# Peptides against a protein of PDB entry 4IGA, part 50

Target 1, 116 residues: chain A of PDB entry 4IGA
Amino acid sequence: KRVLIVDDAAFMRMMLKDIITKAGYEVAGEATNGREAVEKYKELKPDIVTMDITMPEMNGIDAIKEIMKIDPNAKIIVCSAMGQQAMVIEAIKAGAKDFIVKPFQPSRVVEALNKV

## One batch from the design tools (peptide; made by RFdiffusion4, then SolubleMPNN)

Design b1_p17_5_s3 (from b1_p17_5, 11 letters changed)
Fold by OpenDDE base, seed 3:
Structure b1_p17_5_s3 (fold): chain B 116 residues (1-116), chain A 17 residues (1-17)
Amino acid sequence: as target 1 above (116 residues)
Amino acid sequence: DAEKRALELIKRQEEER
């Protein structure tokens, strides 16, 4: 399965890329904001998306909503430092399948990839 | 239910810490 990685932090994208590839998944591509995430989703048609929330241009919640419009079956895993109850509820209501709080263990990401 | 699912995830993150 192919994964689109969405995060504004280059280091975080590198970390997720390492976890994803070691778990036997392919990285379809990367995006650095919510607008780019929507564009890359249309272009690459990934099987799974890892989505940050706090990004410039367009945040992760809005990106989830836009991706769900184009593909109601999209498999989106949120990875965010913002683990507040209200944010988790908002992300799941928008269509995310899972929510992982930063900092995280690699095993938590692998579990999410395997279950979506 | 999305809210129920979210609450389960919140409970999990509290237990893992």
Scores: peptide ipSAE 0.562, ipTM 0.916, DockQ to the pose 0.886
Fold by OpenDDE base, seed 2:
Structure b1_p17_5_s3 (fold): chain B 116 residues (1-116), chain A 17 residues (1-17)
Amino acid sequence: as target 1 above (116 residues)
Amino acid sequence: DAEKRALELIKRQEEER
């Protein structure tokens, strides 16, 4: 399965790429904001998306909503430092399948990838 | 139910702390 990694932080994208690759998944591509995420989703048609929330241009919640309009079956895993209850509820209501709070264990990401 | 699912994730998050 192919994963689109969405995060404004280059270090976080690198970390996720390592985890995803070691877990036997392919990295379809990367996006640095929510607008790029929507564009890359259309272009690459990934099987799974890892989605940050706090990004410039377009935040992760809006990106989830736009991706879900394109593909109601999209498999989106949120990975965010914004672990507040309200944010988790908002992300799941928007269509995310899972919510992982930063900092996270690699095993938590792998579990999410395997379950979505 | 999305809210129920979110509450389960929140509970898990609290347990992992």
Scores: peptide ipSAE 0.563, ipTM 0.916, DockQ to the pose 0.781
Fold by OpenDDE base, seed 4:
Structure b1_p17_5_s3 (fold): chain B 116 residues (1-116), chain A 17 residues (1-17)
Amino acid sequence: as target 1 above (116 residues)
Amino acid sequence: DAEKRALELIKRQEEER
């Protein structure tokens, strides 16, 4: 399966790329904001998306909503430092399948990838 | 139900701490 990684932080994208590839998944591509995420989703048609929330241009919640309009079957895993209850509820209501709070263990990401 | 799913994830966060 191919994964689109969405995070404004280069370090976080690198970390996720390492986890994803070691788990036997392919990295379809990367995006640095929600607008790029939507564009890359259309272009690459990934099987899974890892989505940050706090990003410039377009935040992760809005990106989830837009991706779900394009593909109602999209498999989106949120990875965010913003683990507040309201944010988790908002992300899941938007269509995310999972919500991982930063900092996270690699095993938590692998579990999410395997379950979506 | 999205709210139920969210509550499950929140509970998991608490258990992992």
Scores: peptide ipSAE 0.530, ipTM 0.908, DockQ to the pose 0.802
Fold by OpenDDE base, seed 1:
Structure b1_p17_5_s3 (fold): chain B 116 residues (1-116), chain A 17 residues (1-17)
Amino acid sequence: as target 1 above (116 residues)
Amino acid sequence: DAEKRALELIKRQEEER
């Protein structure tokens, strides 16, 4: 399966890329904001998306909503430092399948990838 | 149900702390 990695932090994208690759997944591409995420989703048609929430241009919640309009079957895993209950509820209501709070264990990401 | 799923994930976060 191919994964689109969405995070404004280069370090976080690198970390996720390592986890995803070691778990036997392919990295379809990267995006640095929600607008780019929507564009890359259309272009790459990934099987899975890892989605940050706090990004410039367009936040992760809005990106989830736009991706779900494109593909109602999209498999989106949120990875965010904002683990508040309200944010988790909002992300799942928007269409995300999972929500991982930063900092996370690599095994938690792998479990999410295997489960969606 | 999205809210039920969210509550399950919140509970998991609390258990992993």
Scores: peptide ipSAE 0.570, ipTM 0.918, DockQ to the pose 0.796

Design b1_p17_5_s4 (from b1_p17_5, 10 letters changed)
Fold by OpenDDE base, seed 3:
Structure b1_p17_5_s4 (fold): chain B 116 residues (1-116), chain A 17 residues (1-17)
Amino acid sequence: as target 1 above (116 residues)
Amino acid sequence: SAEEKAEELLKRQEEER
């Protein structure tokens, strides 16, 4: 399966890329904000998306909503430092399948990839 | 529901700390 990685932090994208590839998944591409995420989803048609929340241009919640309009069956895993109850609820309501709080263990990401 | 799923995820977060 192919994964689109969305995070404004280059270090975090590198970390997720390492986890994803070691788990036997392919990286379809990367995006640095929610607008790029929507564009890359249309272009690449990935099987799974890892989505940050706090990003410039367009935040992760809005990106989830836009991707769900394009593909109601999209498999989106949130990876965010914002683990507050309200944010988790908002992400799930927007259509996310899972929510991983930073900092996280690699095994938590692998479990999410395998379950969506 | 979304609220139930969120509660599950929040509980997991607390258990992993």
Scores: peptide ipSAE 0.410, ipTM 0.873, DockQ to the pose 0.894
Fold by OpenDDE base, seed 1:
Parts: sequence; C-alpha cells; structure tokens
Structure b1_p17_5_s4 (fold): chain B 116 residues (1-116), chain A 17 residues (1-17)
Amino acid sequence: as target 1 above (116 residues)
Amino acid sequence: SAEEKAEELLKRQEEER
C-alpha cells in the first residue's frame, strides 16, 4: 500500500517515512500543508494518508474534509501534538480513521497503518 | 459514532502514557 505523508516539519516527514518504509509500505509522496495534501491526494491517489493538524496555508482538519469530498473512502490517520479531546472528536467527525498523539512510538503508527 | 470512536482513542491515549 502507498502512503501520502502530510506534515509541515521536515523532521517529522523523515521520521514517518522511515517507519512507513520499514513496515513494508511505499511512500507515495509528501505534502507540507493542507493545500498540498489535497493536491497530492488527487495526483497520487494514495491508499493511506498520515495527516498533521497544525500547518500553514490549510490545517489538517480542513484538508481531511476536502479529501473526504474527493474520496469518501479515504483512509486518513492523524498524527498530531494536539491530542485534546475536542481536537480528536473534530478529526474523527471530519472523517479520520485514527488519531495518533505526538510524540508516538513507531509501533503505534504501524498498528494504525495495518488497521485502516 | 464519531464520539464513541473519539472516546475509544482518548482512552487508549491515557493507557499508553
């Protein structure tokens, strides 16, 4: 399966890329904000998306909503430092399948990838 | 529901810390 990685932090994208590839998944591409995420989803048609929330241009919640309009069956895993109850609820309501709080263990990401 | 799923994830978050 192919994964689109969405995070404004280059370090975080690198970390996720390492986890994803070691778990036997392919990285379809990367996006640095929510606008790029929507564009890359259309272009690459990934099987899974890892989505940050706090990004410039367009935040992760809005990106989830836009991707879900394009593909109601999109498999989106949120990876965010903002693990507050309200944010988790908002992400799930927007269409996310999972929510991983930063900092996370690699095994947590692998579980999410395997489950969606 | 979304609320039930969120509650599940929040519970997991607490257990993993």
Scores: peptide ipSAE 0.411, ipTM 0.873, DockQ to the pose 0.828
Fold by OpenDDE base, seed 2:
Structure b1_p17_5_s4 (fold): chain B 116 residues (1-116), chain A 17 residues (1-17)
Amino acid sequence: as target 1 above (116 residues)
Amino acid sequence: SAEEKAEELLKRQEEER
Protein backbone atom coordinates (compact mmCIF):
# COMPACT_ATOMS: atom_id res chain seq x y z
CA LYS B 1 0.00 0.00 0.00
CA ARG B 2 1.06 3.55 -0.79
CA VAL B 3 1.16 6.34 1.80
CA LEU B 4 1.05 10.11 1.30
CA ILE B 5 2.98 11.86 4.09
CA VAL B 6 1.72 15.33 5.01
CA ASP B 7 3.75 17.45 7.45
CA ASP B 8 5.35 20.91 7.24
CA ALA B 9 8.44 19.66 9.11
CA ALA B 10 11.04 17.99 6.90
CA PHE B 11 12.44 15.97 9.81
CA MET B 12 8.98 14.59 10.63
CA ARG B 13 8.38 13.59 7.00
CA MET B 14 11.74 11.83 7.04
CA MET B 15 10.90 10.02 10.28
CA LEU B 16 7.51 8.90 8.98
CA LYS B 17 9.09 7.80 5.69
CA ASP B 18 11.49 5.54 7.57
CA ILE B 19 8.70 4.03 9.69
CA ILE B 20 6.38 3.54 6.72
CA THR B 21 9.09 1.97 4.55
CA LYS B 22 10.34 -0.36 7.30
CA ALA B 23 6.75 -1.49 7.87
CA GLY B 24 6.57 -2.66 4.23
CA TYR B 25 4.56 0.26 2.84
CA GLU B 26 5.51 2.48 -0.08
CA VAL B 27 5.74 6.26 0.15
CA ALA B 28 3.52 7.63 -2.61
CA GLY B 29 4.71 11.18 -2.01
CA GLU B 30 5.04 14.06 0.43
CA ALA B 31 3.15 17.30 1.07
CA THR B 32 4.22 20.28 3.19
CA ASN B 33 0.81 21.94 3.72
CA GLY B 34 -2.91 21.19 3.43
CA ARG B 35 -3.31 22.60 -0.08
CA GLU B 36 -0.44 20.50 -1.37
CA ALA B 37 -1.92 17.49 0.44
CA VAL B 38 -5.22 17.87 -1.44
CA GLU B 39 -3.40 18.31 -4.75
CA LYS B 40 -1.12 15.32 -4.12
CA TYR B 41 -4.08 13.17 -3.10
CA LYS B 42 -5.79 13.91 -6.42
CA GLU B 43 -2.58 13.22 -8.33
CA LEU B 44 -1.23 10.17 -6.51
CA LYS B 45 -4.43 8.49 -5.23
CA PRO B 46 -2.64 7.04 -2.19
CA ASP B 47 -4.11 4.22 -0.12
CA ILE B 48 -3.34 5.98 3.19
CA VAL B 49 -2.56 9.55 4.29
CA THR B 50 -0.62 10.62 7.38
CA MET B 51 -1.84 14.14 8.17
CA ASP B 52 -0.34 16.86 10.33
CA ILE B 53 -2.71 19.51 11.71
CA THR B 54 -0.65 22.67 12.23
CA MET B 55 0.48 23.66 8.74
CA PRO B 56 0.69 26.91 6.77
CA GLU B 57 -1.61 27.70 3.82
CA MET B 58 -4.19 25.09 4.88
CA ASN B 59 -4.39 23.21 8.18
CA GLY B 60 -4.84 19.46 8.47
CA ILE B 61 -8.53 19.58 9.45
CA ASP B 62 -9.43 21.51 6.33
CA ALA B 63 -7.24 19.19 4.26
CA ILE B 64 -9.08 16.16 5.67
CA LYS B 65 -12.44 17.72 4.77
CA GLU B 66 -11.31 18.47 1.22
CA ILE B 67 -9.84 14.99 0.73
CA MET B 68 -13.06 13.42 2.03
CA LYS B 69 -14.99 15.39 -0.61
CA ILE B 70 -12.72 13.88 -3.26
CA ASP B 71 -12.75 10.38 -1.77
CA PRO B 72 -15.26 9.57 0.98
CA ASN B 73 -13.38 6.31 1.56
CA ALA B 74 -10.04 8.03 2.19
CA LYS B 75 -7.95 6.49 4.96
CA ILE B 76 -6.43 9.35 6.94
CA ILE B 77 -4.29 8.97 10.05
CA VAL B 78 -3.72 12.21 11.92
CA CYS B 79 -0.25 12.68 13.40
CA SER B 80 -0.08 15.85 15.51
CA ALA B 81 1.43 17.39 18.62
CA MET B 82 -2.06 18.75 19.41
CA GLY B 83 -3.65 15.80 21.21
CA GLN B 84 -6.37 17.80 22.98
CA GLN B 85 -9.85 16.29 23.21
CA ALA B 86 -11.42 18.99 21.06
CA MET B 87 -8.87 18.47 18.29
CA VAL B 88 -9.26 14.68 18.33
CA ILE B 89 -13.04 15.02 18.09
CA GLU B 90 -12.73 17.56 15.28
CA ALA B 91 -10.35 15.32 13.32
CA ILE B 92 -12.60 12.26 13.67
CA LYS B 93 -15.67 14.31 12.70
CA ALA B 94 -13.78 15.54 9.64
CA GLY B 95 -13.24 11.90 8.61
CA ALA B 96 -9.91 10.79 10.14
CA LYS B 97 -9.65 7.08 11.00
CA ASP B 98 -7.03 7.47 13.73
CA PHE B 99 -5.21 10.13 15.75
CA ILE B 100 -1.58 9.78 16.85
CA VAL B 101 -0.09 12.30 19.25
CA LYS B 102 3.50 13.51 18.85
CA PRO B 103 5.93 12.40 20.10
CA PHE B 104 4.99 8.86 19.11
CA GLN B 105 6.54 5.43 19.01
CA PRO B 106 7.07 3.81 15.60
CA SER B 107 4.93 0.84 16.67
CA ARG B 108 1.91 3.13 17.13
CA VAL B 109 2.24 4.37 13.55
CA VAL B 110 2.64 0.82 12.23
CA GLU B 111 -0.44 -0.30 14.14
CA ALA B 112 -2.45 2.57 12.68
CA LEU B 113 -1.26 1.76 9.14
CA ASN B 114 -2.25 -1.88 9.56
CA LYS B 115 -5.69 -1.12 11.01
CA VAL B 116 -7.06 1.50 8.62
CA SER A 1 -20.22 8.04 16.91
CA ALA A 2 -17.29 10.38 16.27
CA GLU A 3 -17.40 11.46 19.91
CA GLU A 4 -17.29 7.87 21.17
CA LYS A 5 -14.36 7.05 18.90
CA ALA A 6 -12.55 10.19 20.02
CA GLU A 7 -13.11 9.23 23.66
CA GLU A 8 -11.66 5.78 23.00
CA LEU A 9 -8.60 7.29 21.33
CA LEU A 10 -8.12 9.74 24.19
CA LYS A 11 -8.40 6.95 26.75
CA ARG A 12 -5.82 4.96 24.81
CA GLN A 13 -3.44 7.93 24.78
CA GLU A 14 -3.75 8.29 28.54
CA GLU A 15 -3.09 4.58 29.06
CA GLU A 16 0.01 4.65 26.84
CA ARG A 17 1.58 7.43 28.95
Scores: peptide ipSAE 0.399, ipTM 0.870, DockQ to the pose 0.892
Fold by OpenDDE base, seed 4:
Structure b1_p17_5_s4 (fold): chain B 116 residues (1-116), chain A 17 residues (1-17)
Amino acid sequence: as target 1 above (116 residues)
Amino acid sequence: SAEEKAEELLKRQEEER
C-alpha cells in the first residue's frame, strides 16, 4: 500500500517515512500543509494518509474534510501533538480512522497502518 | 459513533502514559 505523508515539519516527515518504509509500505509522496495534502491526494490517489493537524495555509482538520469530499473511502491516520479530547473528537467526526498523539512509538504507527 | 471512537482513543492515550 502507498502512503501520503502530511506534516509541516521536515524531521517528522523523515521519521514517518522511515517507519512506513521499514513496515513494508511505499511512500506515495509528501505534503507540507493541508492545501498540498488535498492536491497530492488527487494526484497520487494514495491508499493511506498520515495527517498532521497544526500546519500553515490549511490545517489538518480542514484537509481531512476536503479529502473526504473527494474520496469518502479515504483512510486517514492523524499524527498530532494536540491529543486533547476536543481535537480527537473533531478529527474523527471529520473522517479520520485513527489518532496518534506525538510523541509516539513506531509500533503505534505500524499498528494504525495495518488496521485502516 | 465518533464520540465512542474518540473515547476509545483517549483511553488508549492514558494507558500508554
Scores: peptide ipSAE 0.377, ipTM 0.861, DockQ to the pose 0.885

Design b1_p17_6_s1 (from b1_p17_6, 13 letters changed)
Fold by OpenDDE base, seed 5:
Structure b1_p17_6_s1 (fold): chain B 116 residues (1-116), chain A 17 residues (1-17)
Amino acid sequence: as target 1 above (116 residues)
Amino acid sequence: SWEEEIAAKMEAYFASL
């Protein structure tokens, strides 16, 4: 399966890329904001998306909504910081299938990838 | 449902903090 990694922080994208690759998944591409995430989803047609919530240009919630319009079967895992429970709830309502809380263990990321 | 499963996971996680 191919994963689109969405996060405005280069370090976070690097970390996720390492975890995803070591788990046997392929990285379809990366996006640095919600607008780019929507564009890359159309272009790359990934199997799974890891989606940061707080990003410039377009936040993760709005990106989830737009991706779900494109593909109602999209498999999106939202990535949030501790203390963002309300935002995680909004992401799930928007269509996300699972959530990961930062800071996370690699095993938790792999678990989410395997279950969606 | 998947929503119920996610809700349960969320409640368990945040309650453990």
Scores: peptide ipSAE 0.079, ipTM 0.663, DockQ to the pose 0.041
Fold by OpenDDE base, seed 2:
Structure b1_p17_6_s1 (fold): chain B 116 residues (1-116), chain A 17 residues (1-17)
Amino acid sequence: as target 1 above (116 residues)
Amino acid sequence: SWEEEIAAKMEAYFASL
């Protein structure tokens, strides 16, 4: 399966890429904000999306909503910072299938990938 | 519902911190 990684932090994208690749998944591509995420989803048609919440231009919640309009079957895992429970709830309401809280353990990421 | 499942997961996770 191919994963689109969405996060405005380069370090976070690199970390996720490493975890995803070692778990046997393929990285379809990367996006640095919500607008780019929507564009990349259309372009790459990934199987799974890891979606950061707090990003410039377009936040993760809005990106989830737009992606769900494009593909109601999208498999999105939201990635949130500690203390963003309300944002995670909003992401789930928008259509996200699971959540990961930063800082995360590699095993938790893999678990989410395997379950969505 | 799946939303309820996620809510339960969230509650369990944050309760463990």
Scores: peptide ipSAE 0.071, ipTM 0.660, DockQ to the pose 0.040
Fold by OpenDDE base, seed 4:
Structure b1_p17_6_s1 (fold): chain B 116 residues (1-116), chain A 17 residues (1-17)
Amino acid sequence: as target 1 above (116 residues)
Amino acid sequence: SWEEEIAAKMEAYFASL
């Protein structure tokens, strides 16, 4: 399966890329904000999206809503910081399938990828 | 519902911290 990684932090994208590839998944591409995420989703048609919540230009929740308009069957895992329960709930209501809390263990990321 | 399942997962996770 191919994964689109969305996070404004280069280090986070690098970490996720390492975890995803070591788990046997392919990285379809990367996006640094919600607007780019929507564009990349249209372009790449990934199987799974890892979606950061707080990003410039467009936040992750709005990106989820736009991606769900494009593909109601999109498989989105939201990546949240501690203390963002309300935002995660909003992301789930918008269509996200699972969540991962930062900082995370690689095994938790792999578990989410395997479940969606 | 799935939303309820996620809410339960969140409650369990944050309670474990």
Scores: peptide ipSAE 0.082, ipTM 0.666, DockQ to the pose 0.041
Fold by OpenDDE base, seed 3:
Structure b1_p17_6_s1 (fold): chain B 116 residues (1-116), chain A 17 residues (1-17)
Amino acid sequence: as target 1 above (116 residues)
Amino acid sequence: SWEEEIAAKMEAYFASL
């Protein structure tokens, strides 16, 4: 399966890329904000999306809503920081299938990838 | 249900901190 990684932090994208590839998944591509995420989803048609919440230009919640308009069957795992419980709930209501809280362990990421 | 599973995961995670 192919994964689109969405996060404004280069370090975080690198970390997720390492975890995803070691778990046997393929990285379809990367996006640095919600607007890029929507564009890349259309272009790449990934199987799974890891979606950061707090990003410039367009946040993860709005990106989820736009992607769900394009593909109601999209499989999105939202990545949040500690203290963003309300944002996670909002992401789930918008259509996200699972959530991961930063800082995360690799096993938690793999668990989410395998379950969605 | 899916919603119940997510709620349980959230509760378990934040309670473990």
Scores: peptide ipSAE 0.069, ipTM 0.651, DockQ to the pose 0.043

Design b1_p17_6_s2 (from b1_p17_6, 9 letters changed)
Fold by OpenDDE base, seed 2:
Structure b1_p17_6_s2 (fold): chain B 116 residues (1-116), chain A 17 residues (1-17)
Amino acid sequence: as target 1 above (116 residues)
Amino acid sequence: SWEEEVAKKIEEFFKSL
């Protein structure tokens, strides 16, 4: 399966890419903000999206909503920081299937990927 | 744990629908 990684932080994308690839998944591409995420989703048609909802510049939940409008069957895993309970809940309400917490634990990431 | 708390809230949300 192919994964679109969305995060404004290059370092976070790098770490996630490493985890994803070592788990046997393919990285479809990367996006650095919500608008780019929507565009890349249309372009790449990934199987799974990891969506940062702690992006400082743009609300990742908006990207989830837009992707869900495009593809109601989209499989989105939200990435949050510790303490972002409300945001995670809102992301789930918007259509996200699961969530993972930063700093990423490889086993938890893999579990989420396998679950959705 | 934090994750367990979130999971519980998620469950409660969907249960309420």
Scores: peptide ipSAE 0.339, ipTM 0.843, DockQ to the pose 0.032
Fold by OpenDDE base, seed 5:
Structure b1_p17_6_s2 (fold): chain B 116 residues (1-116), chain A 17 residues (1-17)
Amino acid sequence: as target 1 above (116 residues)
Amino acid sequence: SWEEEVAKKIEEFFKSL
């Protein structure tokens, strides 16, 4: 399966790339904001999306909504910070399938990838 | 834990669908 990684932080994208690759998944590509995420989804047609919802200047929830309009069967895993329960719930309501919490635990990331 | 609490809420949401 191919994964689109969305996060405004290069370091976080790099971490996810390493985890995803080691788990036997392929990285379809990367996006640095919500708008780019939607564009990359159309272009790359990934199997899974990891979506940061802690991006300061772009809300990942909106990106989820737009991707779900394009593909109602999209498999989106949201990435949140500790304490963002409300945001995670909103992401799920918007169509996300699972969530992972920063700082990432590799085993938890892999579990989410395997589940969706 | 925090994650368990969120997971429970998610589970409840999906059950409501």
Scores: peptide ipSAE 0.322, ipTM 0.838, DockQ to the pose 0.033
Fold by OpenDDE base, seed 3:
Structure b1_p17_6_s2 (fold): chain B 116 residues (1-116), chain A 17 residues (1-17)
Amino acid sequence: as target 1 above (116 residues)
Amino acid sequence: SWEEEVAKKIEEFFKSL
């Protein structure tokens, strides 16, 4: 399966890319904000999306909603920080299938990828 | 854990639908 990684932080994208690749998944591409995420989804047609919902420049929830309009069957895993309970719940309501928490635990990321 | 707590809240949300 191919994964689109969305996060404004280069370090976070690098970490996820390493985990995803070592788990046997392919990285379809990367996006640095919600708008780019929507564009890349259309372009790359990934199987799974990891979506940062703590991006300071754009709300990841909006990106989820837009992607769901494009593909109601999209498989989105949201990435949150500690203390972001309300945002995670909102992301799930918007259509996200699962969530993972920063700092990322490789086993948890893989579990989420395998689940969706 | 924090994740377990959030997962529980999500579960409760879906049960409420």
Scores: peptide ipSAE 0.344, ipTM 0.845, DockQ to the pose 0.034
Fold by OpenDDE base, seed 4:
Structure b1_p17_6_s2 (fold): chain B 116 residues (1-116), chain A 17 residues (1-17)
Amino acid sequence: as target 1 above (116 residues)
Amino acid sequence: SWEEEVAKKIEEFFKSL
């Protein structure tokens, strides 16, 4: 399966890419904000999206909503920091299938990828 | 844990639907 990695932090994207590829998944591409995420989703049609919540230009919640309009069957895993409980819940309500917490635990990331 | 609490709230939400 192909994964679109969305995070404004290059380091975070790099870490996820490493985890994802080592788990046998393919990285479809990367996005650095919510607007780019929506554009990349349309372009790449990934199987899974890892979506950071807090991003400039367009946050992850809004990006989820827009992607769900494009593809109601989108498989989105929201990425949050500890303390973002309300936003995680909102992301799930918006259509996200699962969530993972930063700092990332490889096993948890893989679990989420395999589940969705 | 924090994740467990969030997961529980998510479950509660979906159970209410």
Scores: peptide ipSAE 0.346, ipTM 0.848, DockQ to the pose 0.032

Design b1_p17_6_s3 (from b1_p17_6, 10 letters changed)
Fold by OpenDDE base, seed 5:
Structure b1_p17_6_s3 (fold): chain B 116 residues (1-116), chain A 17 residues (1-17)
Amino acid sequence: as target 1 above (116 residues)
Amino acid sequence: SWEDEVAAKIKEYFASL
């Protein structure tokens, strides 16, 4: 399966890429904000999306909503920091299938990837 | 844990649909 990694922090994208690749998944591409995420989803048609919540230009929640319009069957895993409970719930309401918390634990990331 | 709490809220949400 191919994964689109969305996060405005280069370091976070790097970490996820490493985890995802080592788990046997392929990285379809990367996006640095919500608007770019929507564009990349259209272009790459990934199987899974890891979506950071807090991003410039367009936040993760709005990006999820737009992606769901494009593909109602999109598999989106939202990425949050501890303390963002309300945002995670909002992401789920928008269509996200699961969530993972920063700092990332490789086993938890892989678990989420395998479930969606 | 925080994650367990969030997971529970998610479950509650879907149960309300």
Scores: peptide ipSAE 0.387, ipTM 0.866, DockQ to the pose 0.033
Fold by OpenDDE base, seed 2:
Parts: C-alpha cells; structure tokens; sequence
Structure b1_p17_6_s3 (fold): chain B 116 residues (1-116), chain A 17 residues (1-17)
C-alpha cells in the first residue's frame, strides 16, 4: 500500500517515511500543508494518508474534510501531540479512521497502518 | 492513559453511528 505523508515539519515527515518504508509500505509522496495534501491526494491517489493536526499555520481538519469530499472511502490516520484530545476527536468526526501520537512509536504507527 | 482515553472516546463515537 502507498502512503501520503502530511506534516509541516520535515523532520516528522522523515521519521514517518522511515517507519513506513521499513514496515513494507511505499511512500506515495509528501505534503507540507493542508492545501498541498488535497492536491497530492488527487494526483497520487494514495491508499493511506497520515495527516498532521498540529500544524501551526493550517488546520489539518480542513484537509481531512476536503479529502473526504474527493474520496469518501479515504483512509486517513491523524497524527497528534499529547494533549490534543479535542483536535483528535474533531479529526475522527471529520472522517479520520485512527490516530497516532507524537513522538511516534514505530509499532503503534505500523499497527494503525495495518488496521485501516 | 491519555491515548487510552482518546481511544475510548473514538470508540464511543463510532458506536453512536
């Protein structure tokens, strides 16, 4: 399966890319903000999206909503920081299937990828 | 834990659908 990684932080994208590829998934591409995520989803048609909801300059929830309009069957895993309970719940209500918490635990990331 | 609490809330939400 191919994964689109969305995060404004290059370091976080790098970390996820490493985990995802070592787990046997392919990285379809990367996006650095919500608008780019929507564009890349259309272009790449990934199987799974990891979506940062702690992006400071853009609300990842909006990206989830837009992707769900494009593909109601989209499989989105939201990425959050500890303490972002309300944002995670909002992301799930917007259509995300699961969540993973930063700092990433590789086994938890892989578990989420395997379940969606 | 924090993560377990969030997971429980998610489970409750999906159960309500």
Amino acid sequence: as target 1 above (116 residues)
Amino acid sequence: SWEDEVAAKIKEYFASL
Scores: peptide ipSAE 0.387, ipTM 0.864, DockQ to the pose 0.033
Fold by OpenDDE base, seed 3:
Structure b1_p17_6_s3 (fold): chain B 116 residues (1-116), chain A 17 residues (1-17)
Amino acid sequence: as target 1 above (116 residues)
Amino acid sequence: SWEDEVAAKIKEYFASL
């Protein structure tokens, strides 16, 4: 399966790319903000999206809503920081299927990828 | 854990629908 990685931080994208690749998944591409995420989803048609919802420049929940309009069966895993409980619930309400917490635990990331 | 607490809240949300 192919994964689109969305995060404004290059270091975080690198970390996820390593975990995803070692787990046997393919990285379809990367996006650095919510607007780019929507465009890359249309272009790449990934099987799974990892979506940062704690980006300082833009709320990833809006990107989730737009992707769900394009593909109601989209498989989105949201990435949150510790303490962002309300944001995770909002992401689930918007259509996300699961969540993972930073700092990433490789086994938890793989579990989420296999579940969706 | 924090994740368990969030997971429980998610379950509560879906149960309320």
Scores: peptide ipSAE 0.377, ipTM 0.865, DockQ to the pose 0.033
Fold by OpenDDE base, seed 4:
Structure b1_p17_6_s3 (fold): chain B 116 residues (1-116), chain A 17 residues (1-17)
Amino acid sequence: as target 1 above (116 residues)
Amino acid sequence: SWEDEVAAKIKEYFASL
């Protein structure tokens, strides 16, 4: 399966890329903000999206909503920081399938990838 | 844990539908 990684932080994208590839998944591409995420989803048609919803510069919830409009069957795993409980719930309500929390635990990331 | 609490709330949400 191919994964689109969405995060404004290059380091976070790098970390996820490493985890994802070591787990046997392919990285379809990367996006650095919500608008780019939507565009890349259309372009790449990934199987899974990891979506940072705690990006300081942009609300990831809106990106989820837009992707779900494009593809109601999208498989989105939201990435959150501790303390962002309400945002995670909103993401799930918007259509996200699972969530992972920063700092990432590789096993938890893999579990989420395998589950969706 | 924090994650468990979130998971529980997610479960509660879906159960309410």
Scores: peptide ipSAE 0.381, ipTM 0.865, DockQ to the pose 0.033

Design b1_p17_6_s4 (from b1_p17_6, 11 letters changed)
Fold by OpenDDE base, seed 4:
Structure b1_p17_6_s4 (fold): chain B 116 residues (1-116), chain A 17 residues (1-17)
Amino acid sequence: as target 1 above (116 residues)
Amino acid sequence: SWEDEVAEKMKKYFASL
């Protein structure tokens, strides 16, 4: 399966890319903000999206909503910081399938990828 | 844990649908 990685932080994208590739998944591409995420989703049609919820411009929740309009079957895993419970729930209500918490635990990331 | 709490809220939400 091909994964679109969305995070404004290059370090976080790098970390996820390492975990994802070592788990046998392919990285379809990367996006650095919510708008780019929507554009990349349309372009790449990834199987899975890892979506940072706390991005500066368009946040992950809004990106989820837009992607779900494009593809109601999108498989989106939100990436949250500790303490962002309300936003994670909002992301789930918006259509996200699962969530992972930063700092990433490789096993948890892989579990989420395998589940969605 | 924090994740467990969120997971529980998710379960409740999905159960309500």
Scores: peptide ipSAE 0.417, ipTM 0.866, DockQ to the pose 0.032
Fold by OpenDDE base, seed 2:
Structure b1_p17_6_s4 (fold): chain B 116 residues (1-116), chain A 17 residues (1-17)
Amino acid sequence: as target 1 above (116 residues)
Amino acid sequence: SWEDEVAEKMKKYFASL
């Protein structure tokens, strides 16, 4: 399966890329903001999206909503920070299927990838 | 835990659909 990684932080994308690749998944591509995420989804048609919900200066929930308009069967895993329970729930209501919390634990990331 | 609380809220939400 191919994964689109969305995060404004290069380090976070790198970390996820390593985890995802080692788990046997393919990285379809990367996006650095919500608009790019929507564009890359259309272009790459990934199987799974990891979406940073705590991305500064941009609401990742908006990107989720736009992707869901494109593909209501999209499989989106939101990435959040500790303490962002309300935002995660809002992301789920927007269409996300699961969540993972930073700092990432490889086993938890893999579990989420396998579940969606 | 934090994640457990979110999971429970998710469960309630999905059950309400």
Scores: peptide ipSAE 0.398, ipTM 0.858, DockQ to the pose 0.032
Fold by OpenDDE base, seed 1:
Structure b1_p17_6_s4 (fold): chain B 116 residues (1-116), chain A 17 residues (1-17)
Amino acid sequence: as target 1 above (116 residues)
Amino acid sequence: SWEDEVAEKMKKYFASL
């Protein structure tokens, strides 16, 4: 399966890419903001999206909503920071299928990828 | 834990659909 990685932080994208590839998944591409995420989803048609919901300069919930309009069956795993319970719940209501908390635990990331 | 609390809320939400 192919994964689109969305995060404004290059370091976070790098970490996820490493975990995802070592788990046997393919990285379809990367996005650095919500607008780019929507554009890349249309372009790449990934099987799974990891979406940073705690991006400081942008609301990742909007990206989830837009992707869900494009593909109601999109498989989105939201990435959050500890303490962002309200935003995670909002992301789930917007259509996200699962969540993972930063800092990432490789086994938890793989579990989420396998589940969706 | 924090994750357990979110997971529980998530389960309840999906069960309501």
Scores: peptide ipSAE 0.400, ipTM 0.857, DockQ to the pose 0.032
Fold by OpenDDE base, seed 5:
Structure b1_p17_6_s4 (fold): chain B 116 residues (1-116), chain A 17 residues (1-17)
Amino acid sequence: as target 1 above (116 residues)
Amino acid sequence: SWEDEVAEKMKKYFASL
């Protein structure tokens, strides 16, 4: 399966890319904000999206809503920080299928990828 | 925990669909 990685932090994208690749998944591409995420989803048609919540230009929740308009069957895993419970719940209501909390262990990321 | 609480809310939401 192919994964689109969305996070404004280059380090975080690098970390996720390593985990995803080592787990046997393919990285479809990367996005640095919600607007790019929507654009890349249309372009790449990934199987799974890892979505940061707090980003410039467009936040992750709005990106989820837009992606769900494109593909109601999109498989989106939200990546959140501690203290973002309300935003995670909002992301789930918008269409996200699972969530992981930063900082995360590689095994937790893989578990989420395998489950969605 | 924080994660457990969110997970439970998530489960309840999906169960309501």
Scores: peptide ipSAE 0.277, ipTM 0.813, DockQ to the pose 0.032

